# Designs tried in a protein design run: peptides against a protein of PDB entry 4IGA. Part 101

Target 1, 116 residues: chain A of PDB entry 4IGA
Amino acid sequence: KRVLIVDDAAFMRMMLKDIITKAGYEVAGEATNGREAVEKYKELKPDIVTMDITMPEMNGIDAIKEIMKIDPNAKIIVCSAMGQQAMVIEAIKAGAKDFIVKPFQPSRVVEALNKV

## One batch from the design tools (peptide; made by RFdiffusion4, then SolubleMPNN)

Design b1_p26_5_s4 (from b1_p26_5, 8 letters changed)
Fold by OpenDDE base, seed 1:
Structure b1_p26_5_s4 (fold): chain B 116 residues (1-116), chain A 26 residues (1-26)
Amino acid sequence: as target 1 above (116 residues)
Amino acid sequence: SMMEEIEKRQEEVDKIVKETKEELEK
């Protein structure tokens, strides 16, 4: 399966890329904000998306909503430092399948990839 | 430990995810 990695932080994208590839998945591409995420989803048609929340241009919640309009069956895993109850609820209601809070264990990311 | 704290934080999030999904499926 192919994964689109969305995060404004280069180091986080690198970390996720390592985890994803080591787990036997392929990296479809990367996006640095919500606008790019939507564009890349259309272009690459990935099987799974890892989505940050706090990003410039367009935040992760809005990106989830836009991707779900494009593909109601999209498989989106949120990965964010914003683990407050209200944010988690909002992300799931927007269409996300899972929510991983930063800092995280790599095994939890793999678990999310395998379950989605 | 720091590892235990990370796991505890994720468990709290997992609970919220589960409860929210259950609400949406009702």
Scores: peptide ipSAE 0.776, ipTM 0.954, DockQ to the pose 0.952
Fold by OpenDDE base, seed 4:
Structure b1_p26_5_s4 (fold): chain B 116 residues (1-116), chain A 26 residues (1-26)
Amino acid sequence: as target 1 above (116 residues)
Amino acid sequence: SMMEEIEKRQEEVDKIVKETKEELEK
């Protein structure tokens, strides 16, 4: 399966790329903000998306909503430092399938990839 | 430990995710 990685931090994208590839998945591409995420989703048609929340241009919640409009069957895993209850609820209601809080264990990312 | 704190934080999030999904299915 192919994964689109969305995060404004280059080091985080690199970290996720390592975890994703070691777990046997392919990286479809990367995006640095929500607007790019929506564009890349249309272009690459990934199987899974890892989505940051706090990003410039467009935040992750809005990106989730836009992607879900394009593809109601989208498989989105949030990966964010904003693990507050209200934010988690908002992300899931927007359409996300899972929520991983930073800092995280690589095994939890793999678990999310396998179950989404 | 840092590892335990990370695990506890994620467990709390997992609970919220589960409860939210269950609510959405109703």
Scores: peptide ipSAE 0.779, ipTM 0.955, DockQ to the pose 0.919
Fold by OpenDDE base, seed 5:
Structure b1_p26_5_s4 (fold): chain B 116 residues (1-116), chain A 26 residues (1-26)
Amino acid sequence: as target 1 above (116 residues)
Amino acid sequence: SMMEEIEKRQEEVDKIVKETKEELEK
C-alpha cells in the first residue's frame, strides 16, 4: 500500500518515511501543509494518509475534511502533538480513522497502518 | 519510564477515539 505523508516538519516526515518503509509500505509522496495534502491526494491517490494537524496554509482538520469530500473512503491517520480530547474528537468526526499522539512509538504507527 | 508515559498517553487517546466512533454510530 502507498502512503502520503503530511507534516510541515522535515524531520517528522523523515521519521515517518523510515517507519513506513521499514514496515513494508511504499511512500506515495509528501506534503508540507493541508493545501498541499489535498492536492497530493488527488494527484497520487494514496491508499493511506498520515496527517499532521498544526500546519501553515491549511491545518490538518480542514485537510481531512477536504480529502473526505474527494474520497469518502479515504484512510487517514492523524499524527499530532495535539492530543487533547477536543482535538482527537474533532479529527475523528472529520473522518480520521486513527489518532497517534506525538511523541509516539514506531510500533504504534505500524499498528495504525495495518488496521486502517 | 519515558516509554511507559508515551504508551499511557496513547492509551488515553485510543480511548477517546473509540468512544468518539461509538458516538458517531448512534
Scores: peptide ipSAE 0.780, ipTM 0.955, DockQ to the pose 0.930
Fold by OpenDDE base, seed 3:
Structure b1_p26_5_s4 (fold): chain B 116 residues (1-116), chain A 26 residues (1-26)
Amino acid sequence: as target 1 above (116 residues)
Amino acid sequence: SMMEEIEKRQEEVDKIVKETKEELEK
């Protein structure tokens, strides 16, 4: 399966890319904000999206909502430092399938990829 | 330990995810 990685931090995108590829998945592409995420989703039609929340231009929650409008079957895994209850609930209600809080264990990312 | 704290935080998130999904299915 192909994964679109969305995070405004280059280091985090690199880390996720390493985890994703070592787990046997292909990286479809990268996005640095929610607006780019929506555009890249349309362009690349990835199987899975890893989504940051706190990003400039457009945050992850809004990006999830927009992607779900495009593809109601989208498989989105949130990966964020914002693990507060309200944020988790909002992300899931928006359509996310899972929520991984930073800092995370690589194995938890792999579990999410395999189950989504 | 730091690892235990990471695991504990994720467990709390997992609980919220599960409960929220269950609520949405009701």
Scores: peptide ipSAE 0.778, ipTM 0.954, DockQ to the pose 0.893

Design b1_p26_6_s1 (from b1_p26_6, 13 letters changed)
Fold by OpenDDE base, seed 3:
Structure b1_p26_6_s1 (fold): chain B 116 residues (1-116), chain A 26 residues (1-26)
Amino acid sequence: as target 1 above (116 residues)
Amino acid sequence: SLLEELQRKIEERQKEVEELVEKLLS
């Protein structure tokens, strides 16, 4: 399966890319903000999306909502330092299939990828 | 130690989120 990695931090994108590829998945592409994520989703049609929340231009919650409008069957895994209950509820309501709190272990990401 | 306490808090938050997600999607 192909994964679109969305995070405004280059280091985080690099980390996720390493985890994803070592787990046997293919990286479809990367996005640095929510607006770019929506555009990349349309362009690349990935199987899975890892989504950060706190990003410039457009946050992850809004990006999830927009992607879900495009593809109601989108498989989105949130990866964020913002692990407050309200944020988790908001993300799941928006359509996310999982929520991983930073910092995380590689195994947690792999489990999420395999589950969605 | 302080580091151990921080690690514990991180793990607790992670577990809480996982349980919440499971509940919401159940």
Scores: peptide ipSAE 0.684, ipTM 0.920, DockQ to the pose 0.855
Fold by OpenDDE base, seed 2:
Structure b1_p26_6_s1 (fold): chain B 116 residues (1-116), chain A 26 residues (1-26)
Amino acid sequence: as target 1 above (116 residues)
Amino acid sequence: SLLEELQRKIEERQKEVEELVEKLLS
């Protein structure tokens, strides 16, 4: 399966790329904000998306909503430091299939990828 | 130690989020 990695932090994208590839998944591409995420989703048609929340241009919640409009079956895993209950609820209501709070263990990401 | 305390807090937060997600998707 192909994964689109969305995070404004280069280090985080690199970390996720390493985890994803070592787990046997292919990286479809990367996005650095929510607007780019929506564009890349349309372009690359990935199987799974890892989504940050706090990003410039467009936040992750809005990106989830926009992606769900174009593909109601999108598989989006949130990866964010914003682990407050309210944010988790908002992300799931927007359409996310999982929420991984930062910092996380690689195994947690792999588990989420395998489950969605 | 301080590191152990921080690690414990991180794990607790992770567990809370996982439980909440499971509840919401059930």
Scores: peptide ipSAE 0.618, ipTM 0.895, DockQ to the pose 0.854
Fold by OpenDDE base, seed 1:
Structure b1_p26_6_s1 (fold): chain B 116 residues (1-116), chain A 26 residues (1-26)
Amino acid sequence: as target 1 above (116 residues)
Amino acid sequence: SLLEELQRKIEERQKEVEELVEKLLS
């Protein structure tokens, strides 16, 4: 399966890329903000998306909503430091299938990838 | 140790979120 990695932090994208590839998945591409994420989703048609929340241009919640309009069956895993209950509820309501709080263990990411 | 304490806090926070997600998706 192919994964689109969305995060404004280069080091986080690198970390996720390492975890994803070592787990046997392919990286479809990367995005650095919500608008780019929506564009890349249309272009690459990935099987799974890892989505940051706090990003410039467009935040992750809005990106989830836009992607779900394009593909109601999209598999989106949120990865964010903003793990407040209200944010988790908002992300799931928008269409996310899971929510991983930063900092996280690599095994948690693999578990989420295998579950969606 | 400090490291063990931080790791424990991380795991507890993640478990709380996982439980919330499961409740929301059930």
Scores: peptide ipSAE 0.427, ipTM 0.823, DockQ to the pose 0.938
Fold by OpenDDE base, seed 4:
Structure b1_p26_6_s1 (fold): chain B 116 residues (1-116), chain A 26 residues (1-26)
Amino acid sequence: as target 1 above (116 residues)
Amino acid sequence: SLLEELQRKIEERQKEVEELVEKLLS
């Protein structure tokens, strides 16, 4: 399966790329904000998306909503430092299938990838 | 140790979120 990685932090994208590839998944591409994420989703048609929340231009919640309009069957895993209950609820209501809190263990990411 | 404390905090936060997600998706 192919994964689109969305995060404004280059280090985080690199970390996720390493975890994803070692787990046997392919990285479809990367995005640095929500607007770019929506564009890349249309272009690459990935199987799974890892989505940060706090990003410039467009935040992750809005990106989830826009992607879900394009593809109601999108498989989006949120990966964010903002693990407050309200944020988790908002992400899931927007269409996310899982929510991973930063910092995380690599095994948690793999578990999420395998489950969605 | 510091490492053990950080590991514990990570696991605790992840469990809380996982339980919430499970409830929302059920």
Scores: peptide ipSAE 0.349, ipTM 0.781, DockQ to the pose 0.830

Design b1_p26_6_s2 (from b1_p26_6, 14 letters changed)
Fold by OpenDDE base, seed 2:
Structure b1_p26_6_s2 (fold): chain B 116 residues (1-116), chain A 26 residues (1-26)
Amino acid sequence: as target 1 above (116 residues)
Amino acid sequence: MEEEELEREIEEREKEVRELVEKLLK
C-alpha cells in the first residue's frame, strides 16, 4: 500500500517515512500543508494518508473534509499533539479512520497503518 | 520524565480519546 505523508515539519515527515518504509509500505509522496495534501491526494491516489491536524498555519480538519469529498473511501490517520482531544474528535467526525498521538512509537504507527 | 513514563502517558491519552470517540459514534 502507498502512503501520502502530510506534515509541515520536515523532521516529522522524515521520521514517518522511515517508519512507513521499514514496515513494508511505499511512500506515495509528501505534502507540507492541507492545500498541498488535497492536490497530492488527487494526483497520487494514495491508499492511506497520515495527516497532521496540529499544523500552526493550517487546520488539518479542512484537508480531511476536502479529501473525503473527493474520495469518501479515503483512509486517513490523523497525527495529533498531546492535549488535542477535541481536534481528534473533530477529525474522526470529519471521516478520519484512526489517530496517533505525538510523540509516537514506531509500533503504534504500524498498528494504525495495518488497521485502516 | 523517563522514556517508559512518557510511553505510558501517551498510551493512556490515546485510550482516553478512543473511549470518547467510541461514545460519540455509538
Scores: peptide ipSAE 0.177, ipTM 0.693, DockQ to the pose 0.423
Fold by OpenDDE base, seed 4:
Structure b1_p26_6_s2 (fold): chain B 116 residues (1-116), chain A 26 residues (1-26)
Amino acid sequence: as target 1 above (116 residues)
Amino acid sequence: MEEEELEREIEEREKEVRELVEKLLK
């Protein structure tokens, strides 16, 4: 399966790329904001999306809503910071399939990838 | 905060959110 990684932090994208690749998944591409995520989703048609919701410039929840309009069967895993319970709940209501809290262990990312 | 304490706090936060999500989806 192919994964689109969405995070504004280059370090986080690198970490996720390493975890995803070591778990036997392919990285379809990367996006640095929610608008780019929607564009890349249309372009790449990934099987899974990892979506940061801590992005300051674009609400990751809005990106989820737009992706779900394009593909109601989209498989989105939300990545959130500690204390963001309300935003995780909103992301799930918007159509996200699972969530991960930062900082996370590689095993937790793999578990989420396998469940969606 | 020790690494094990951070891991426990993360796990607890994930559990709390999961329980809330499950209540909303039922």
Scores: peptide ipSAE 0.172, ipTM 0.688, DockQ to the pose 0.468
Fold by OpenDDE base, seed 3:
Structure b1_p26_6_s2 (fold): chain B 116 residues (1-116), chain A 26 residues (1-26)
Amino acid sequence: as target 1 above (116 residues)
Amino acid sequence: MEEEELEREIEEREKEVRELVEKLLK
């Protein structure tokens, strides 16, 4: 399966790329904001999306909503910071399939990838 | 915070959110 990684932090994208690749998944591509995520989803047609919702100026929920309009069967895993329970609930209501809290262990990312 | 304490706090937060999601989507 191919994974689109969405996060504004280059370090976080690199870490997720390492985890995803070591788990035997392919990285379809990367996006740094919600608009780019929607564009890359259309372009790459990934099997799974990892979506950051911790970005100060980016509404990851809007990106989820737009992707779900394109593909109601989209498999989105949200990545949240500690204390963002309300945003995780909104992400799930918007159609996200699972969530991970930062900082995360590699095994937790792999578990989410395998379940969706 | 020790790494193990942080991991436990994360797991507890994930559980709380999961329980809330299950109640809201019921």
Scores: peptide ipSAE 0.199, ipTM 0.715, DockQ to the pose 0.388
Fold by OpenDDE base, seed 1:
Structure b1_p26_6_s2 (fold): chain B 116 residues (1-116), chain A 26 residues (1-26)
Amino acid sequence: as target 1 above (116 residues)
Amino acid sequence: MEEEELEREIEEREKEVRELVEKLLK
């Protein structure tokens, strides 16, 4: 399966790329914001998306909504910070399939990838 | 110790959010 990684932090994208690759998944591509995520989803047609919703300037929930309009069967895993329960709830309501909390262990990311 | 404590805190937070999501989506 091919994974699109969405996070504004280059370090987080690098970390997720390493985890995803070591787990035997392919990285379809990377996006640095919600608009780029929607564009890359259309272009790459990934099987799974990891979506950061902790971005201060751009609501990752809007990116989820736009991806779900393109593909109602999209497999989106939300990545959230601690204390963002309301945003996780809204992301799930928008169509996200699962969530993980930052900081996370590699095994937890792999578990989420295998379940969606 | 510190890593195991952080892992437990993350797991409990995920559980709390999951239980809340499940209640709201019923």
Scores: peptide ipSAE 0.170, ipTM 0.691, DockQ to the pose 0.438

Design b1_p26_6_s3 (from b1_p26_6, 14 letters changed)
Fold by OpenDDE base, seed 4:
Structure b1_p26_6_s3 (fold): chain B 116 residues (1-116), chain A 26 residues (1-26)
Amino acid sequence: as target 1 above (116 residues)
Amino acid sequence: MEEELREKEIEERQEEVRKLVEELLK
């Protein structure tokens, strides 16, 4: 399966890329904000998206909503430092299938990838 | 001690989020 990685932090994208690749998944591409994420989703048609929340231009919640309009069957895993209950609820209600709080262990990401 | 406490707090937060997600998706 192919994964689109969305995070404004280059370091985080690198970390996720390593985890995803080592787990036997392919990286479809990368995006640095929610607008790019929506555009890349349309272009690449990934099987899974890892989505940050706090990003410039468009936040992750809005990106989830827009991707779900394009593809109601989208498989989105949130990966964010913002682990407050309200944010988790908002992300899941928007259509996310999981929520991973930063910092995380690689195994947590692999579990999420395997479940969606 | 400080690092162990921090790691425990991170683990607890991760578990709380996991449980919340599981509940929301039921």
Scores: peptide ipSAE 0.692, ipTM 0.914, DockQ to the pose 0.898
Fold by OpenDDE base, seed 1:
Structure b1_p26_6_s3 (fold): chain B 116 residues (1-116), chain A 26 residues (1-26)
Amino acid sequence: as target 1 above (116 residues)
Amino acid sequence: MEEELREKEIEERQEEVRKLVEELLK
C-alpha cells in the first residue's frame, strides 16, 4: 500500500517516512500543508494518508473534509500534538479513521496503517 | 524516574484517544 505523508515539519515527515518504509509500505509522496495534501491526493491516489492538523494555508481538518469529498473511501490517520477530546471528535466526524497523539512510538503508527 | 513518568503519561494519553476513537466509530 502507498502512503501520502502530510506534515508542515520536515523532521516529522522524515520520521514518518522511515516508520512507513520499515513497516513494508511505500511512500507515495509528501505534502507540507492542507492545500498541497488535497492536490497530492488527486495526483498520487494514495491508499492511506497520514495527516497533521496544525498547518499553514489549510489545516488538517479542512484537508480531511476536502479529501473525503474527492474520495469518500479515503483512509486518513491523523497524527497531531493536539490530543484534546474536541479535536479527536472533530477529526473523526470529518472522516478520519484513527487519531495518533504526538509524541508517538513507531508501533502505534504501524498498528494504525494495518487497521485502516 | 522522570522519563518513566513521561512515558507512562504518553501511554495513558494514547489509550484514552484510542478508546475515544473506538467509541466514535461504533
Scores: peptide ipSAE 0.695, ipTM 0.915, DockQ to the pose 0.892
Fold by OpenDDE base, seed 3:
Structure b1_p26_6_s3 (fold): chain B 116 residues (1-116), chain A 26 residues (1-26)
Amino acid sequence: as target 1 above (116 residues)
Amino acid sequence: MEEELREKEIEERQEEVRKLVEELLK
């Protein structure tokens, strides 16, 4: 399966890329903001998306909503430092299938990838 | 000691979020 990685932080994208590839998944591509995430989803048609929340141009919640309009069956895993209950509820309501709070263990990401 | 406490707090938060997601997706 192919994964689109969405995060504005280069180090986080690198970390997720390492986890995803070591787990036997392919990286479809990367996006640095919510607008780019929507564009890359249309272009690459990934099987799974890892989605940050706090990003320039377009935040992760809005990106989830737009991706779900494109593909109601999209498999989106949120990976965010914003772990408040309200944010989790908002992300799941928008269409996310899981929510991982930063900092996280690599095994947590792998479990989410395998479950969606 | 402080590091062990921090790791436990992180683990507890992760479990809380997992349970919330599970409940929301029922």
Scores: peptide ipSAE 0.694, ipTM 0.915, DockQ to the pose 0.840
Fold by OpenDDE base, seed 2:
Structure b1_p26_6_s3 (fold): chain B 116 residues (1-116), chain A 26 residues (1-26)
Amino acid sequence: as target 1 above (116 residues)
Amino acid sequence: MEEELREKEIEERQEEVRKLVEELLK
């Protein structure tokens, strides 16, 4: 399966890329904000998306909503430092299939990838 | 001790979020 990685932090994208590839998944591409995420989703048609929340241009919640309009079957895993219950509820309500709070263990990401 | 406490707090937060997601997706 192919994964689109969405995060404004280059270090986080590198870390997720390492975890994803070691788990036997392919990286479809990367996006640095929610607007790029929507564009890359249309272009690359990934099987899974890892989605940050706090990003410039467009936040992750809005990006989830826009991707779900394009593809109601989208498999989106949130990966965010914003672990408040209200944010988790909002992300799942928007269409996310999982929510991972930063900092995380690599095994947590792998479990999410395998489950969605 | 401080690092161990921080790691425990992170683990507890991860479990709390995991349980919340599970309940929301039932």
Scores: peptide ipSAE 0.695, ipTM 0.916, DockQ to the pose 0.835

Design b1_p26_6_s4 (from b1_p26_6, 13 letters changed)
Fold by OpenDDE base, seed 3:
Structure b1_p26_6_s4 (fold): chain B 116 residues (1-116), chain A 26 residues (1-26)
Amino acid sequence: as target 1 above (116 residues)
Amino acid sequence: EEEEELEEEIERRAEEVRELVEKLLA
């Protein structure tokens, strides 16, 4: 399966890319903000999206809502920080299928990828 | 030690969210 990685932090995208690749998944592409995520989803038609919801500049929840309008069957895993429980719940209500918490353990990322 | 405590706190809070998520996805 192909994964679109969405995070404003380059180092975080790199870490996810490494984990995803080593787990046998393919990286479809990367996005650095919510608007780019929506555009890349349309362009690349990934099987799975990892979506940062702790981006300071743009709300990842809005990106989830827009992607779900495009594809109601989208498989989105949100990446949250400790203390972001309310945003995780909001993301799930918006259509996300699972979540992982930063700093993430590689095994948790893989479990989420396999589950959705 | 500090890292271990942080990981335990993350897991505890994650479990609370997982319970709510499971109800929403059921």
Scores: peptide ipSAE 0.321, ipTM 0.788, DockQ to the pose 0.487
Fold by OpenDDE base, seed 4:
Structure b1_p26_6_s4 (fold): chain B 116 residues (1-116), chain A 26 residues (1-26)
Amino acid sequence: as target 1 above (116 residues)
Amino acid sequence: EEEEELEEEIERRAEEVRELVEKLLA
């Protein structure tokens, strides 16, 4: 399966890429913001999206909503920071299928990928 | 020890959210 990684932080994208590839998944591409994520989703048609909802000056929930408009069957895993329980719940209501908490534990990332 | 405590707190909070998510997705 192919994964689109969305995060404004290059280090986080690199970390996820490593975890994802070691788990036997393919990285379809990367996006650095929510608008780019929507564009890349259309372009790459990934099987799974990891969506950062901690990006400053950006609403990750809106990105989820836009992707869901494009593909109601999109498999989105949200990436949240500690203390963002409300945002995770909002993301799930917007259509996300699972979530991962930062800092990432590789096993949790893999579990989420396998679950969706 | 500090890192372990942080990981435990993360897991605790994650589990709370998981329970809510499971209800929403059920």
Scores: peptide ipSAE 0.308, ipTM 0.782, DockQ to the pose 0.507
Fold by OpenDDE base, seed 1:
Structure b1_p26_6_s4 (fold): chain B 116 residues (1-116), chain A 26 residues (1-26)
Amino acid sequence: as target 1 above (116 residues)
Amino acid sequence: EEEEELEEEIERRAEEVRELVEKLLA
Protein backbone atom coordinates (compact mmCIF):
# COMPACT_ATOMS: atom_id res chain seq x y z
CA LYS B 1 0.00 0.00 0.00
CA ARG B 2 1.07 3.58 -0.76
CA VAL B 3 1.12 6.32 1.90
CA LEU B 4 0.96 10.10 1.52
CA ILE B 5 2.79 11.81 4.40
CA VAL B 6 1.55 15.28 5.43
CA ASP B 7 3.50 17.35 7.97
CA ASP B 8 5.04 20.83 7.95
CA ALA B 9 8.12 19.51 9.79
CA ALA B 10 10.75 17.85 7.61
CA PHE B 11 12.01 15.79 10.55
CA MET B 12 8.56 14.32 11.18
CA ARG B 13 8.13 13.42 7.51
CA MET B 14 11.55 11.77 7.49
CA MET B 15 10.79 9.75 10.62
CA LEU B 16 7.43 8.58 9.27
CA LYS B 17 8.99 7.70 5.93
CA ASP B 18 11.50 5.45 7.69
CA ILE B 19 8.84 3.69 9.78
CA ILE B 20 6.44 3.30 6.84
CA THR B 21 9.12 1.91 4.52
CA LYS B 22 10.53 -0.54 7.08
CA ALA B 23 7.00 -1.80 7.73
CA GLY B 24 6.68 -2.82 4.06
CA TYR B 25 4.60 0.13 2.85
CA GLU B 26 5.51 2.49 0.01
CA VAL B 27 5.69 6.27 0.32
CA ALA B 28 3.50 7.75 -2.43
CA GLY B 29 4.69 11.28 -1.70
CA GLU B 30 4.91 14.12 0.80
CA ALA B 31 3.00 17.35 1.52
CA THR B 32 3.96 20.23 3.81
CA ASN B 33 0.53 21.82 4.30
CA GLY B 34 -3.19 21.17 3.86
CA ARG B 35 -3.43 22.64 0.35
CA GLU B 36 -0.56 20.48 -0.88
CA ALA B 37 -2.15 17.47 0.83
CA VAL B 38 -5.38 17.86 -1.14
CA GLU B 39 -3.48 18.44 -4.38
CA LYS B 40 -1.20 15.44 -3.85
CA TYR B 41 -4.13 13.21 -2.92
CA LYS B 42 -5.76 13.94 -6.29
CA GLU B 43 -2.47 13.44 -8.13
CA LEU B 44 -1.12 10.35 -6.38
CA LYS B 45 -4.32 8.59 -5.25
CA PRO B 46 -2.62 7.08 -2.19
CA ASP B 47 -4.09 4.20 -0.20
CA ILE B 48 -3.42 5.88 3.16
CA VAL B 49 -2.74 9.44 4.38
CA THR B 50 -0.91 10.45 7.55
CA MET B 51 -2.15 13.96 8.39
CA ASP B 52 -0.60 16.35 10.89
CA ILE B 53 -3.35 18.26 12.72
CA THR B 54 -1.00 20.61 14.61
CA MET B 55 0.29 22.52 11.59
CA PRO B 56 0.69 26.19 12.55
CA GLU B 57 -0.28 27.86 9.26
CA MET B 58 -3.22 25.65 8.30
CA ASN B 59 -5.87 23.52 9.98
CA GLY B 60 -5.26 19.85 9.16
CA ILE B 61 -8.93 19.12 9.86
CA ASP B 62 -9.90 21.28 6.89
CA ALA B 63 -7.60 19.20 4.69
CA ILE B 64 -9.34 16.04 5.93
CA LYS B 65 -12.73 17.49 5.02
CA GLU B 66 -11.57 18.40 1.52
CA ILE B 67 -10.04 14.96 0.91
CA MET B 68 -13.22 13.28 2.12
CA LYS B 69 -15.18 15.32 -0.46
CA ILE B 70 -12.88 13.94 -3.16
CA ASP B 71 -12.86 10.38 -1.83
CA PRO B 72 -15.36 9.41 0.88
CA ASN B 73 -13.45 6.15 1.32
CA ALA B 74 -10.12 7.86 2.06
CA LYS B 75 -8.07 6.24 4.83
CA ILE B 76 -6.65 9.07 6.94
CA ILE B 77 -4.57 8.66 10.11
CA VAL B 78 -4.18 11.90 12.07
CA CYS B 79 -0.93 12.80 13.80
CA SER B 80 -1.38 14.87 16.97
CA ALA B 81 0.68 16.31 19.78
CA MET B 82 -0.01 15.54 23.42
CA GLY B 83 -2.81 17.80 24.67
CA GLN B 84 -4.70 17.83 21.36
CA GLN B 85 -7.44 15.38 22.38
CA ALA B 86 -10.29 17.68 21.33
CA MET B 87 -8.70 18.21 17.92
CA VAL B 88 -8.30 14.45 17.43
CA ILE B 89 -12.00 13.98 18.13
CA GLU B 90 -12.85 16.70 15.60
CA ALA B 91 -10.59 15.01 13.03
CA ILE B 92 -12.38 11.68 13.55
CA LYS B 93 -15.74 13.42 13.14
CA ALA B 94 -14.40 14.91 9.90
CA GLY B 95 -13.71 11.39 8.60
CA ALA B 96 -10.29 10.29 9.88
CA LYS B 97 -10.09 6.57 10.70
CA ASP B 98 -7.38 6.51 13.37
CA PHE B 99 -4.75 8.60 15.15
CA ILE B 100 -1.19 8.48 16.43
CA VAL B 101 0.43 10.72 19.04
CA LYS B 102 3.77 12.52 18.86
CA PRO B 103 6.46 11.61 19.68
CA PHE B 104 5.76 8.55 17.55
CA GLN B 105 6.23 5.00 18.73
CA PRO B 106 7.02 2.92 15.62
CA SER B 107 4.79 0.05 16.77
CA ARG B 108 1.79 2.39 17.13
CA VAL B 109 2.36 3.82 13.65
CA VAL B 110 2.46 0.30 12.18
CA GLU B 111 -0.66 -0.73 14.08
CA ALA B 112 -2.56 2.27 12.69
CA LEU B 113 -1.38 1.55 9.13
CA ASN B 114 -2.49 -2.08 9.42
CA LYS B 115 -5.84 -1.16 10.97
CA VAL B 116 -7.21 1.28 8.36
CA GLU A 1 13.22 7.40 33.33
CA GLU A 2 11.92 10.78 32.17
CA GLU A 3 11.38 9.32 28.71
CA GLU A 4 9.56 6.35 30.22
CA GLU A 5 7.32 8.65 32.27
CA LEU A 6 6.50 10.68 29.16
CA GLU A 7 5.69 7.52 27.18
CA GLU A 8 3.41 6.30 29.97
CA GLU A 9 1.57 9.64 30.07
CA ILE A 10 1.16 9.67 26.28
CA GLU A 11 -0.17 6.11 26.33
CA ARG A 12 -2.59 6.91 29.17
CA ARG A 13 -4.02 9.93 27.34
CA ALA A 14 -4.08 8.07 24.02
CA GLU A 15 -6.09 5.23 25.56
CA GLU A 16 -8.73 7.69 26.77
CA VAL A 17 -9.03 9.10 23.25
CA ARG A 18 -9.09 5.59 21.72
CA GLU A 19 -12.10 4.71 23.85
CA LEU A 20 -13.95 7.79 22.57
CA VAL A 21 -12.87 7.13 18.97
CA GLU A 22 -14.07 3.52 19.17
CA LYS A 23 -17.51 4.77 20.12
CA LEU A 24 -17.55 7.29 17.26
CA LEU A 25 -16.45 4.70 14.67
CA ALA A 26 -18.88 2.00 15.89
Scores: peptide ipSAE 0.326, ipTM 0.792, DockQ to the pose 0.508
Fold by OpenDDE base, seed 5:
Structure b1_p26_6_s4 (fold): chain B 116 residues (1-116), chain A 26 residues (1-26)
Amino acid sequence: as target 1 above (116 residues)
Amino acid sequence: EEEEELEEEIERRAEEVRELVEKLLA
């Protein structure tokens, strides 16, 4: 399966890319903000999206909503920080299928990828 | 040691959210 990685931090994208590729998944592409994520989703038609909801410049929840309008069957895993329980719940209500918490444990990332 | 404690706290909090998520997805 092909994964679109969305995070404004290059370091976080790099870490996810490493975990995803080592797990046998393919990285479809990367996005650095919610608007780019929506455009890349249309372009690349990934199987899975990892969506940062800690992005300061653009709310990841909004990106989820827009992607779900494009593809109601989108498989989105949200990436949250500790203490963001409310935002995770909002993301799930918006259509996300699962979540992982930063800092990432590779095993948890893989479990989420396999589950959705 | 401190890093392990932090990871354990993250996991505990994550589990609480997972229970809520499972109910929402059911």
Scores: peptide ipSAE 0.317, ipTM 0.788, DockQ to the pose 0.515

